# Ledger of designs, part 50: peptides against a protein of PDB entry 3ESW

Target 1, 322 residues: chain A of PDB entry 3ESW
Amino acid sequence: NNIDFDSIAKMLLIKYKDFILSKFKKAAPVENIRFQNLVHTNQFAQGVLGQSQHLCTVYDNPSWHSIVLETLDLDLIYKNVDKEFAKDGHAEGENIYTDYLVKELLRYFKQDFFKWCNKPDCNHCGQNTSENMTPLGSQGPNGEESKFNCGTVEIYKCNRCGNITRFPRYNDPIKLLETRKGRCGEWCNLFTLILKSFGLDVRYVWNREDHVWCEYFSNFLNRWVHVDSCEQSFDQPYIYSINWNKKMSYCIAFGKDGVVDVSKRYILQNELPRDQIKEEDLKFLCQFITKRLRYSLNDDEIYQLACRDEQEQIELIRGKTQ

## One batch from the design tools (peptide; made by RFdiffusion4, then SolubleMPNN)

Design b2_p13_1_s2 (from b2_p13_1, 8 letters changed)
Fold by OpenDDE base, seed 5:
Structure b2_p13_1_s2 (fold): chain B 322 residues (1-322), chain A 13 residues (1-13)
Amino acid sequence: as target 1 above (322 residues)
Amino acid sequence: NNKELVEKLLKKL
């Protein structure tokens, strides 16, 4: 029996495309009911939905991209990228150049642009005075701070001059271009916007155990790549579980095209109980939100993204990123 | 190798 593998392959590709496209059709009434019941009855599901409504769309702002590109030292950035790209003697490939760009943006952001802020400097005593600052607690924003999506203001007293310094925790990334300081939240927020401003495909990763980072889709590596601006880290998903010995339960990635449980990429040991939601319900929730985010896309875009999603799921199952 | 492609596709269906 001469099995015409070519004809079978073509027929299977057509059927596979049609099958994929069928999954991204408008949700059935039963799926909508399941979704509504889940987000009304499960607090974790409601949290994931709330985060998706912000994180999946907020960074797709062309006016913010322009402000970012006008604020960064692009001449320095591209000079450094070109210099590192030229050393490796790699055949001219637009795909690998983007990995060098992300690595330089990590360097530039940590070394030249943004500052880690455990405690603020004293507004009266000036630079390098944070050691003299005593925390007094936190309060709500004032009328000026409220203009920049500030939820909390940390209050500090200077032990030297006695003056009060306010450290507003701004969620407006454009305000962070001015203040140039923060913790993991401010770092990840602004760095996600920076990567998006270069036209990159980026996800915001939320960890339930009080950390946040990015993922970038590398066309060279043909996968999602771990990116932590705080650590100047590229493709080191193991740093939390192995190097920090961090205990974790959930890592959820939020992007314009989907919401994905990426816990398997980062939780390599010391797994905490995943008791916030049933695994089937979390899988359903992420798929349902992803489906909604893709409703305006054409069949070819949906197919390409679904092929990428399937490759990522295979990667996460095989554990091949170790 | 179309055999390998078919096997990959069958695992995805």
Scores: peptide ipSAE 0.018, ipTM 0.536, DockQ to the pose 0.686
Fold by OpenDDE base, seed 1:
Structure b2_p13_1_s2 (fold): chain B 322 residues (1-322), chain A 13 residues (1-13)
Amino acid sequence: as target 1 above (322 residues)
Amino acid sequence: NNKELVEKLLKKL
């Protein structure tokens, strides 16, 4: 009997697709109970859930994308992208253009658009007066600051004129297009929105040890790529563990299509204790949230994303992210 | 590992 190997291969692919799709069906009652118990009993799990409810969806706003694209110097950006793309040649295909775009957006954002703010300038004395500013502490927002999703306002006194300067920590990324200054939180928040506004697949990465950055899915490299707007860094996931010698415990990526523990990409040495949650419970939590985010997707979209997830997991296990 | 297993199985077919 001539074994029709092609027919067997097709049947195996169908059965595999069905198996993958079965994992994304509506959660069983037991899984819902496990999820509810986990987020009610574990503070870290509650934090991850709370972050997912904001970070996974907030940047998918077409009105915000339009405002971003109207605010940026697109002519300068595309001129620089075209110039760099022309140097390295047409030989690597059209998908590499997006990597050049992200690299230029990193340059443009850090060099031309946004400012790092350790301390604000004095509102009375003007520019380059931050050296004269003394921190007095933090307080809640006033009525105007509250309109722009502000939870905290840092208060500074000028040593020269004695006047008070307020530095609101705005979480509204549209307000950040006006203020054009902040620390890692404001940088990552606005830069995540900028990348999303170009139609890119982007994740927000939260590190428990007080840093945040992005990941971009490169179609050229066919993987998630580290992107840090503060550092003007592209594909350098080692900078925290190696260059900074930073100690870290958790890195969690938040995107529209899922929540993923990406700690293995960034924690290369000096690992802190992962004692906030059981590894099995964190894996369950991320999978459960990811499953919920995909409930409206069709079978082909679910299958494509599941194949991408599996490739990423293999990459993370093999340590091939560098 | 299931995708790699399937891909390996398909290459043997």
Scores: peptide ipSAE 0.009, ipTM 0.494, DockQ to the pose 0.258
Fold by OpenDDE base, seed 4:
Order: C-alpha cells, then sequence, then structure tokens
Structure b2_p13_1_s2 (fold): chain B 322 residues (1-322), chain A 13 residues (1-13)
C-alpha cells in the first residue's frame, strides 16, 4: 500500500492547527482560578502581570508613532541605512534592510539623539556640570512632573552654586523625546517606542537585576534579536553574562503578542537562584497572559504566532546545550 | 520532504 504521505501530511497539518488553536480558546474556569490565585499569592507573578498590562500595549499608539517619526532625523537615518546597505551589495526589498535600519537606529540614538545621565547637569550652572552634583535622594513628582508618568524624582545639589536640580524619572516616552536623557529605563522605553514607530515587532525585556533592553523580530534572521540601545548592541545577548559577568535570575520579554521568559537567551553564566516563582507557575503565567493578548486575533494569526513561539522555544532550549 | 514533515508533525501532536 503506497502510503500517500501528501494526504497524511495535509491531514496532520489540519489536526496540528486544530490542536494549536484549541490551546488559545477562552481559558477554562480552572485556568482562571489558577491565574487569580497565582497573581494574588505570588508577588513576582503580580509584577509580571502589572508589567504586561503596560508594556504589552503602551507602545501600540499610532499618535506616538507619528510624534516619533516627526521628531527623528529620518533623512539622516535613511541616508545612513542606504549607504551601509549599498556597501554590502544587497538588493532593494531584501528583509535584511530592516536589520540595517535597526543598527542605524541604535547608532543614531546613542550617538546623535539621546544622552546617558548618571547625574544631571546643574540647572543653574548649565551644561557639563554633572561632576558638581551630589545626590540627596529621591522624592515623589511635583504637579508638572506627574503629567509625564513620573514615579520618582532624583534630587541633586550642586556643590558649586548650592542649587537643587531635579532629575525626574519619566516613564512617558514622548517626554523623553524632549528631555533626551536618562538611564537604561529611559533609553529602553523610548527606543522601544522608536522601533515600534517603524512598524517593527518589538519586545521590551525586563531583567530582575536592574537592566532592560529590547528584542526585535528580524524577518531576515527569522528570530528575535537582542537589541540594547544603551550599548548600541545588535544580536549580542551574551554581553550581560559574559562581558559584564552580570549575575541574573530572570529576563522576561513583553510584547503585543505575548509574554515570554527569555532568561535562557541572556543568562549564560552566573545564574542567580530562580526562587521568586515556581518554574511551572511562571510558564503558566506567561502562557496565560499570552493567550489573553491573542483573544482578538484570527485563527491564522494565532497559528502563525504559535509557530513562531515554538521556534523560539526550540532556540531557547538549544542555547543551553552549547 | 513530506515524510520528514509527517514525522515532525507526529512529534508535535
Amino acid sequence: as target 1 above (322 residues)
Amino acid sequence: NNKELVEKLLKKL
């Protein structure tokens, strides 16, 4: 009997699609109970949920995208992209162009646009006076600072003039287009919005050990690519564990289509105890949030994303065996 | 190769 492998393959693809789609149906009452109990009993789970409610959706704002594109020197950016793309002899329309765009955005953002702020300049003494600044601590935002989603203001005293300078830690990325300064939080926040404004698939990666970065889905590489605006880094997930010898426990990626534990991509050595949540519960949490984020998607979108998720999970498993 | 596809799909089900 000639096994009609084509017919079997088609049948299996249908059954596999149905199986995948079944996982993304509305959560059963028992799953909802498990989720509620987990979020109410585990602080880490509550934190992941809270971050997902913001980070998964906040950057999908067309008005913000327009403001970003109006603020950036697009002529310079595309001129540089086109120049580097042409040097490497690529044809127009290749998916690799987007990788060149992201690399130029990293360059532009770090070199031309945004400033690292360990300490602010003195508001009275002017530019390049940060050396004269002594930290006094942190306080809540004033009425003006509160308009720009500011949770904390760092307070500095100038050793030269004695005046107080406020460094608001703004979470409004549109305000960051004006201020053009910050630390990893402000850098990653605005850079995530910048990448989203170019229509890219982007995730915000939160590390529990006080760092944040992006991932971009490269259509050329067909995977999530590490992107750190602070480091002007593209596809260097090892920089934290290897170059910095950073100790880390959790890296969680937040995107419009899901929440993913990406710790395996970045935690290559110096792994800290993962004691904040059971691994099973973290996996459940991320899947549950991801499922909720996909409730409005059609069956084909859900299936394509599930295929991408599977490929990423395979990648993340293999990375620990090298 | 549809045989390899079938084998891959069977491992996923």
Scores: peptide ipSAE 0.016, ipTM 0.527, DockQ to the pose 0.796
Fold by OpenDDE base, seed 3:
Structure b2_p13_1_s2 (fold): chain B 322 residues (1-322), chain A 13 residues (1-13)
Amino acid sequence: as target 1 above (322 residues)
Amino acid sequence: NNKELVEKLLKKL
């Protein structure tokens, strides 16, 4: 009997789609109770939820995307992308073009656009005066700084002129387009918005051990790709664990379509205790938030995202970039 | 191969 594998495959794909869609139905009352209990009893879970409420949606702002695209030197960016793309002999329309775009955006952002600010320059003495700056501590924002989602202002005194320089830690990424400086938080915040402004699928990755970076979904590589604007790094998830010898416990990715524990991608050695939450509860939390983020999506979108999620989980289990 | 797809899908259902 010739098994019609084509007919069986079609039938199984339908059944599989229905099965996947069934998982993304509205949460049962018991799941809601479990979620509420978890976020009320576990501080880490509460933190993940709080971050998801901001990071999963804040960058999906068309007005911000327009402001970003108006602010960047798009002519330079695309000229460089086209130049590098053409060197490698790629045809127009290949999905790899977005990888070249992200690589150029990393270059442009680090080399031409944004600055690392360990200490600010003295507002009175001018450029290249950061060496003369002594930290005095941090304070709340003033009335002007508070307009730009500033939670903390670092205060510095110039050893040369004695004047005070304020370094507000702005969380408004539009203000960062003006200030053009910061640390990993400001870099990742603005760079996440930049990538989103090009229509890319982007996640913000929070590391519990005080670092943050991006992931972008490469349609060419068919996976989430590590992107660190601070390091001008593309697809180098090992840099933290191996190159920096950084100890880490949790890396959580926040995107419009989901929250994912990506720790296995980045924590290759020097793993710190994962004692903040039970693994089952973290898995449940991420799945529950992800499910909520997808409630407005259609069945096809849910199915495609679930297929992507499955491939990512396979990657994370195998420890192999696909 | 649709056979491999079928086998993979059967493991997931």
Scores: peptide ipSAE 0.026, ipTM 0.588, DockQ to the pose 0.837

Design b2_p13_1_s3 (from b2_p13_1, 7 letters changed)
Fold by OpenDDE base, seed 2:
Structure b2_p13_1_s3 (fold): chain B 322 residues (1-322), chain A 13 residues (1-13)
Amino acid sequence: as target 1 above (322 residues)
Amino acid sequence: NNKELVEKLLEKL
């Protein structure tokens, strides 16, 4: 009996696909109970859920994508991408063009478009007056600031003219296209929207130790790539642990298709205690939210994403052993 | 090697 190995392989692949798809079916009653109990009893789990309800979907807004593309200097961006791609990109394949695009967007955003704001300039004295600003504290938004999803406003007094300058911490990324200034939160928020506006697969990464960045799925590299707009960084996940010597406990990635604990990619040394939630409960939480985000997808989309998830988990295990 | 088998399976996917 000639064992038709090709027929067996096809049958195994079908059974494997069915097995994977079975894991993404509607949550069992026991999983729903576990989820509800977890988010009601664990503050960290509640925080992850709350973030997922916003970050996983807010950037999937076609109207915002149009506004972004109308606001950016696309001629400059594509000119620079084409210039870099023409050097070597043709030899490496068409998928590398998107990596050049992300690298140029990082350059453009940091160098030409957005500004870091430790302290605001004085509204009366004009540009380059931030050195003269003394913090007075934070307040709630006024009626105008509240239109742009502002949670807090930092208040500064100018030492030169004595006038008060408000620095509203806007969460509306469209308002950030106008203001063009902020800290890591504003940078990452707007830059995540920018990347999404180019049709890219992007995740927002939240670090518990007060930093945030992006991940982009590179079709060329066939993996999630670290992207930090503040640092103009592409594929440098080691920056925080090694270069900054930052201590970290949790890095959670939020995307339209899932929530993933990516701590293993970024926490290479100086790991803080992971005491906010049990590891099994965090894994369950991320998987449960991910299943919910995928409920409307077809079987082929679910299978492709599950293959990406498996590849990422393998990568995250390998990176800890290198 | 289970690793090589998994890698070969992943290359065929």
Scores: peptide ipSAE 0.007, ipTM 0.458, DockQ to the pose 0.123
Fold by OpenDDE base, seed 1:
Structure b2_p13_1_s3 (fold): chain B 322 residues (1-322), chain A 13 residues (1-13)
Amino acid sequence: as target 1 above (322 residues)
Amino acid sequence: NNKELVEKLLEKL
């Protein structure tokens, strides 16, 4: 009997699609109870949920995208992208252009646009006076600072003039377009918005050990790509574990379409104990939040994202991002 | 290869 492998393949693809779609149906009562119990009893789970409620949706703001694009030197950016693309890109197809765009945005952001701020300059003495600044501690925002989602203000005294300088830690990325300075939090926050403003698929990656970065989905590479604005780094997930010899326990990626444990991409050595939550409970939590984020999507969108998720999981298991 | 596709799909189901 000639086994019609084509007919069997089509039938299996239909059954597989239906099986995948069944996982994204409304959560069963038992799953809702498990989720509620987990976020009420586990502090790490509550933290991941709280972060997802902000980071998964805040950057999907068309008004903010317009403000970003109006603020950046787009002529300079595209001129540089076109120049680099013309050297190498004609042979590798149109999808590689977006990788050149992200690389130029990393350059532009670090070199031309944003500044690292260990200590602020003195408001009275002017530029290049940060060496004269002594930290006095942190306090709550004043009435003006509170308008820009500020939770903490660092206070500094100038050793030269004795005046106080405030360094508000703004979480409003539109305010960061004005201030153009910060540490890893401000860098990653604004850079995530910048990448989103170009219509890119972007995730915010939170590391428990006090660092944050981005991931970009490259259509050319057909995978999630590490992007660190602080380091001007593209596709170098090893920099933390290998170059910095950093010890890490958790890396969680937050995007509009899902929450994913990406620890396996970045934790290559010096793994700290993963004792904050059971692995099965973390997997359940990320899947449950991801399922909720996809409730409004159609069956084809759900299936495409599920196929992408599976490819990423295979990549993470095989260690192919190194 | 539809045979390989069938085998991979059977492993996932």
Scores: peptide ipSAE 0.015, ipTM 0.527, DockQ to the pose 0.839
Fold by OpenDDE base, seed 3:
Structure b2_p13_1_s3 (fold): chain B 322 residues (1-322), chain A 13 residues (1-13)
Amino acid sequence: as target 1 above (322 residues)
Amino acid sequence: NNKELVEKLLEKL
């Protein structure tokens, strides 16, 4: 009997789609109770939820995307992308173009646009005076700084002129387009917005051990790609564990369509104890938040995202970049 | 191969 594998495959794909969609239905009362109990009893879970409420949606702002695109030297960026793309002999319309774009954005951002600020320059003495700056501590924002989602201001005294320089830690990425400086937080915040402004699928990755970076979904590579603006790094998830010998416990990715524990991508060695939450509870939490983020999506969008999630989980289990 | 697809889908259902 010739098994009609084509007919069976079609039928099974339909059943599989229905099965996947069934998982993304509105949470049962028991799941809601479990979620509420978890976020009320576990501080790490509460932190993940709090971050998701901001990071999953804040960058989906069309007005911000316009401001970003108006602020960047798009002519330079696309000229460089086109130049590098053409060198490698790629045809127009290949999905790989977005990888070249992200690589150029990393270059442009680090080399031409944004500055690392360990210490600010003295507001009185001018440029290249950061060496003369002594930290005095941190304080709350003043009335002007508070307009730009500033939670903390670092205070520095100039050893040369004695004047105080304020380094506000702005969380408003539009203000960062003006200030053009910061540390990993400001870099990742603005760079996440920049990538989003180009219409890319981007996640913000939070590491519990005080680092942050991005992931970009490459349609060419068909996976989430590590992107660190501070390091001008593309697809180098190993840099933290191996190159920096960094000890880490958790890496959580926050995107518009989901929250994902990506620790397995980045924690290759020097794993710290994962004692902040039970693994089953973290998995449940991420899945529950992800379901909520997808409640407004149609069945096809839910299915495509679920297929992407499955491929990512396979990647994370196998430790192989696809 | 639709056979392989069928087998993979059956494992997931």
Scores: peptide ipSAE 0.027, ipTM 0.625, DockQ to the pose 0.836
Fold by OpenDDE base, seed 4:
Structure b2_p13_1_s3 (fold): chain B 322 residues (1-322), chain A 13 residues (1-13)
Amino acid sequence: as target 1 above (322 residues)
Amino acid sequence: NNKELVEKLLEKL
């Protein structure tokens, strides 16, 4: 009997698809109970959930995308992209063009658009006066600052004029298009929105040890690519562990399609204790949130994303063995 | 052996 291997392969593929799709069905009562118990009993889990409720969806705002695209110098950006793309002899329509776009957006954002703010300039003395600023501490936002999702305001006194300057830590990325200054939080927040505004698949990566960055899904590389706007860094996940010698415990990626523990990509050395949650519970939490984010997707979308997830998990496993 | 293996794999999926 000639084994019709093609028929068998088709049957296996169908059954595999059905199996994958079965994992993304509505959560069983037992899974809901486990999730609720985990979030109510574990502070880290609660934090991950809280971040997911914001970071997974906030950037999927078409009105914000329009405002971003109207604010950026698109002519300069595309001129530079086209120039660099043409130097390397690529044909139009290659998936690699998006990698050039992201690299130019990194350049543009750091060099032309946004400013690092260790200390604000004095509101009275004007530009380049940050050297004269002494931190007095932090306080809550005033009524105006509160309109722009501000949780904290850093207070500085000018040593020259004695005036107080407020540095609101705005979480509204549209306000950041106006202010054009901040630290890693403001940089990553606005840059995540910028990348999303170009229709890219983007994740916000939170590191427990006070850093944040992006990942973008490169269709050319067929993987998630590290992107740090502060560093103008593309595909350099090692910079924190190796170059900075940073100690880290958790890196969690938040995107529209899921929440993923990406610690293995970035924590290459100097790993801190992962004592905030059991590894099995973190895995469950991320999967549970991811499952919820995908409830409205069709079977084909769910399947494609599940295949992407599997490839990423393989990548993340292999990266620790090198 | 391959048919039985495939059938068993199909039953487990």
Scores: peptide ipSAE 0.008, ipTM 0.438, DockQ to the pose 0.272

Design b2_p13_1_s4 (from b2_p13_1, 5 letters changed)
Fold by OpenDDE base, seed 2:
Structure b2_p13_1_s4 (fold): chain B 322 residues (1-322), chain A 13 residues (1-13)
Amino acid sequence: as target 1 above (322 residues)
Amino acid sequence: NNEELVKRLLEKL
């Protein structure tokens, strides 16, 4: 009996697909109870849930994408991408073009578009006056600032003219297209929206130790790629642990299709205690939220995403030292 | 090699 290995392989693939799809079915009552108990009893879990409710969906706004594309110098961006692609892209394949696009967006955003704001310039004295600014503390937003999802306003006094300058910490990324300044939060927020506006698969990465960045899914590299707009960094996940010698405990990625603990990608040394939640409970939480985000997807979409998830988990375990 | 078979299966996905 010639074993039809092709028939067996097809049957195994069908059974494997069915098995994977079975894991993404609607949560059992016991899983719902576990989830509710976890988010009610664990503050870290509640925080992850709260972030997922915003970060997983807020950037999927077609109106915002249009506003972004109308605001950016697309002619300059594509000119630079085409220039770099013409050197190497034809040999490496069409999918590499998107990697060049992300690299140019990093350059453009940091060099031409957005500004780091450690302290604001004085509203009265004008540009390059931040050195004269003394922090007075933080306040709630006024009526105008409140229109742009502002939670906190930093207050500064100018040492030259004595006037007060407000630095509102806007969470509205459309307002950030106007203000074009901020710290890591504003940078990552707007840059995440920018990447999404080009139709890219993007995650927002939250680090518990007060940093945030993006991940982009490269079709060329066939993996999630570290992207930090503040650093103009592409595929350098080591910069925090190695270059900055930063101590970290948790890195959580938030995307439209899932929530993933990506700590193993970024925490290469100087790991802080992971004492905020049990590892099994965090794994459960991320999987549970991910299942919910995928409930409207078809079986093929669910299967493709599950294959991607498995590949990522293998990558994270193998510790690909690039 | 089971690892190569798994790789080839993953490459066909």
Scores: peptide ipSAE 0.008, ipTM 0.493, DockQ to the pose 0.132
Fold by OpenDDE base, seed 4:
Structure b2_p13_1_s4 (fold): chain B 322 residues (1-322), chain A 13 residues (1-13)
Amino acid sequence: as target 1 above (322 residues)
Amino acid sequence: NNEELVKRLLEKL
């Protein structure tokens, strides 16, 4: 009996699609109860939910994308991308061009555009005076700072002139286009928006141990790629665990299409206790939020994303750090 | 290989 493998494969594919789609149907009442109980009883779960409500959607703002593109030196960026792309002998239209773009955006952002700010310069003494600045602590934003989604203002006193300088920790990425300075939070926030403004699939990665970075979905590599604007790093997920010898417990990626525990990509050694939530509950939480984010998508979009998710999960399980 | 495809699909179900 010649098994018609093509017919069987088609039938299995249909059944598989239906099965996948069934997982993305509206949550059952029991799942909603579990979710509500989890976010009300577990602080880490509440934090992940709160972050998802912001980070998954905030960067999908066309007005912000326009402002970003108007602010960046696009001529310089594309000139450099085209130069490096041509130098490596790639043909126009190859999917790898976006990887070159992201690499140039990393270069441009770190070298030409944004500044690391451990301490601010003195507002009175001018540039290169940060060495004279003593931290006095943090306070709430004033009325002007509050307009730009500022949660905290670091206060510094100049040892030279005695004046107070405020370093507002702005969460408005459009304000960061003006200020062009910050730490990992400001860097990652604005850089995530920059990447989104080029139409790229981007996730914001939160690490519990006080660092943040991006992931970009490379169509060339067909996977999520580590991107750290602070480090000008592309596809180096090992830098934290290995190069920095950083101890970490959780890395959670937030994107428009889902929330994913990506800890296995970045926590290669020196793992801290994962004691904030049960692993099953974290998995459930991420899946539940992801399911919610996909409620408006069509069946084909849901299926394609589910296939991508499956590939990522396989990658994360296999521990293939390149 | 259609057989391998079928096997992979079966592993996913």
Scores: peptide ipSAE 0.015, ipTM 0.504, DockQ to the pose 0.734
Fold by OpenDDE base, seed 5:
Structure b2_p13_1_s4 (fold): chain B 322 residues (1-322), chain A 13 residues (1-13)
Amino acid sequence: as target 1 above (322 residues)
Amino acid sequence: NNEELVKRLLEKL
């Protein structure tokens, strides 16, 4: 019996494709009921849904991409990328160029473009005066600050001149191109938009324990890669659990094509209780939102993304990112 | 053997 292994493999691939595509069909009425009940009864689920409604789509704005590309020193960026690519990249193929681009964008953003702001400089005393600033608390935005999606304004008094300085926590990434300062939220927000402006596949990663970063899909490495603009970090998912000894419970990635629990990539030790939602309900929620985000895609796009999802799940189970 | 076959199948996908 000459088992035609090629024919069997082809038949298995067809059946597998059909099976995968069947998972991304319109949600059954029972799934819709389960979803509605979950987001109405579980606060964590409602939070994940609310974040997905913003983070999955906000960065897919062509007008914002144009403004970003017009604002960055592209000549400097590409000069540096070309220089590093010319040393090592020719032997490893064209896909590695994008990894060099992301590494240069990390460098450029941290070193040349954006500033960390623990406290603002005094508006009256000028640069390098943040040491003289005393926090007075936070308040809502004024009429001008409200134009730039500002939820909170931190208020500081200068110990030297007595003047008040406002530090609006802007969520408008275009305003951040002007202000060029912030903390992890502003850094990750603008840097996510920057990466998207270069046509890259990017996810925004939310950690419940008050940190945020990115993931980039490397075509060279054929996986999602940790990217932290604050740390100028590329492919170092261990930095939080190991280097910072940070305790964490949840890391959720938000992208245009899906929502994924990526906790296993980042929570390597010191895991906090995952008590906010049942694991089965979180898995269902992420899959349900992902399914909705893919409703307009064709069968080939759905299949390609599903293959990527399965590869990521295998990676997360096997712990092979070390 | 099955893992390598799955890997090769995944690489061809």
Scores: peptide ipSAE 0.008, ipTM 0.488, DockQ to the pose 0.126
Fold by OpenDDE base, seed 1:
Structure b2_p13_1_s4 (fold): chain B 322 residues (1-322), chain A 13 residues (1-13)
Amino acid sequence: as target 1 above (322 residues)
Amino acid sequence: NNEELVKRLLEKL
């Protein structure tokens, strides 16, 4: 009995595809009720939903992509990428070029473009005066600052001249192309937009313990890659748990195609209690939001993304990213 | 290996 394994494999692939696609159909009434109850009763779930409504869609703006590409020194960036790509040889294939691009964007952003701002310089005394700045607290934005999605303004007094300097915490990434300074929030916000402007698959990663970074989907490595603009870090997910000895509870990735709990990639030791939500409810929430984000996609797009999701889940379980 | 593919597919169903 020659078992036609090819025919059986084809039939199983069809049935598997149909099974996967069935999971992405419109939510049943019971799932909608569960979702509504979860986001109304659990503050952490409400926070994840609120973040998804912004972070999953805000960076998919073609007008912003054009402004970014017009603002960056593309000639310098591509010159450096071409130089590094030429050193390692063409032997590893064309897909590795994008990894070199992301590495150069990390260098360019940290070294040439953006600045860390612990304290602002005094607006009156000029550059290198941050040492003379005393924090007075925070206040709401003025009428001008409010135009650029500013929720908070940090207020500083200069010990030398006595003048007040305002440090608006802008959430408009286009305004950040002008100001070119901030902390982890401003860094990650603008850098996420920069990566998106090059047509890359990017996620924004939120850590509950007050840090944020990116992930980029490498076609060369065929996986999500850790990217931290503040650290100029590429593929070093261990830096927080190991190098910083940071304690963490949750890392949630937000992208146009889904919301994913990526805690297992970054929380390698010193895990804090995961007591904000039941694990089953968090899994349900992320899947439900992901399902909604994919409602407009065709069956082939849904299937490809589902296969990528499965590969990532296997990777996260096996600890193979390090 | 079609046999291995069939096994993997059966494990996913």
Scores: peptide ipSAE 0.016, ipTM 0.534, DockQ to the pose 0.780

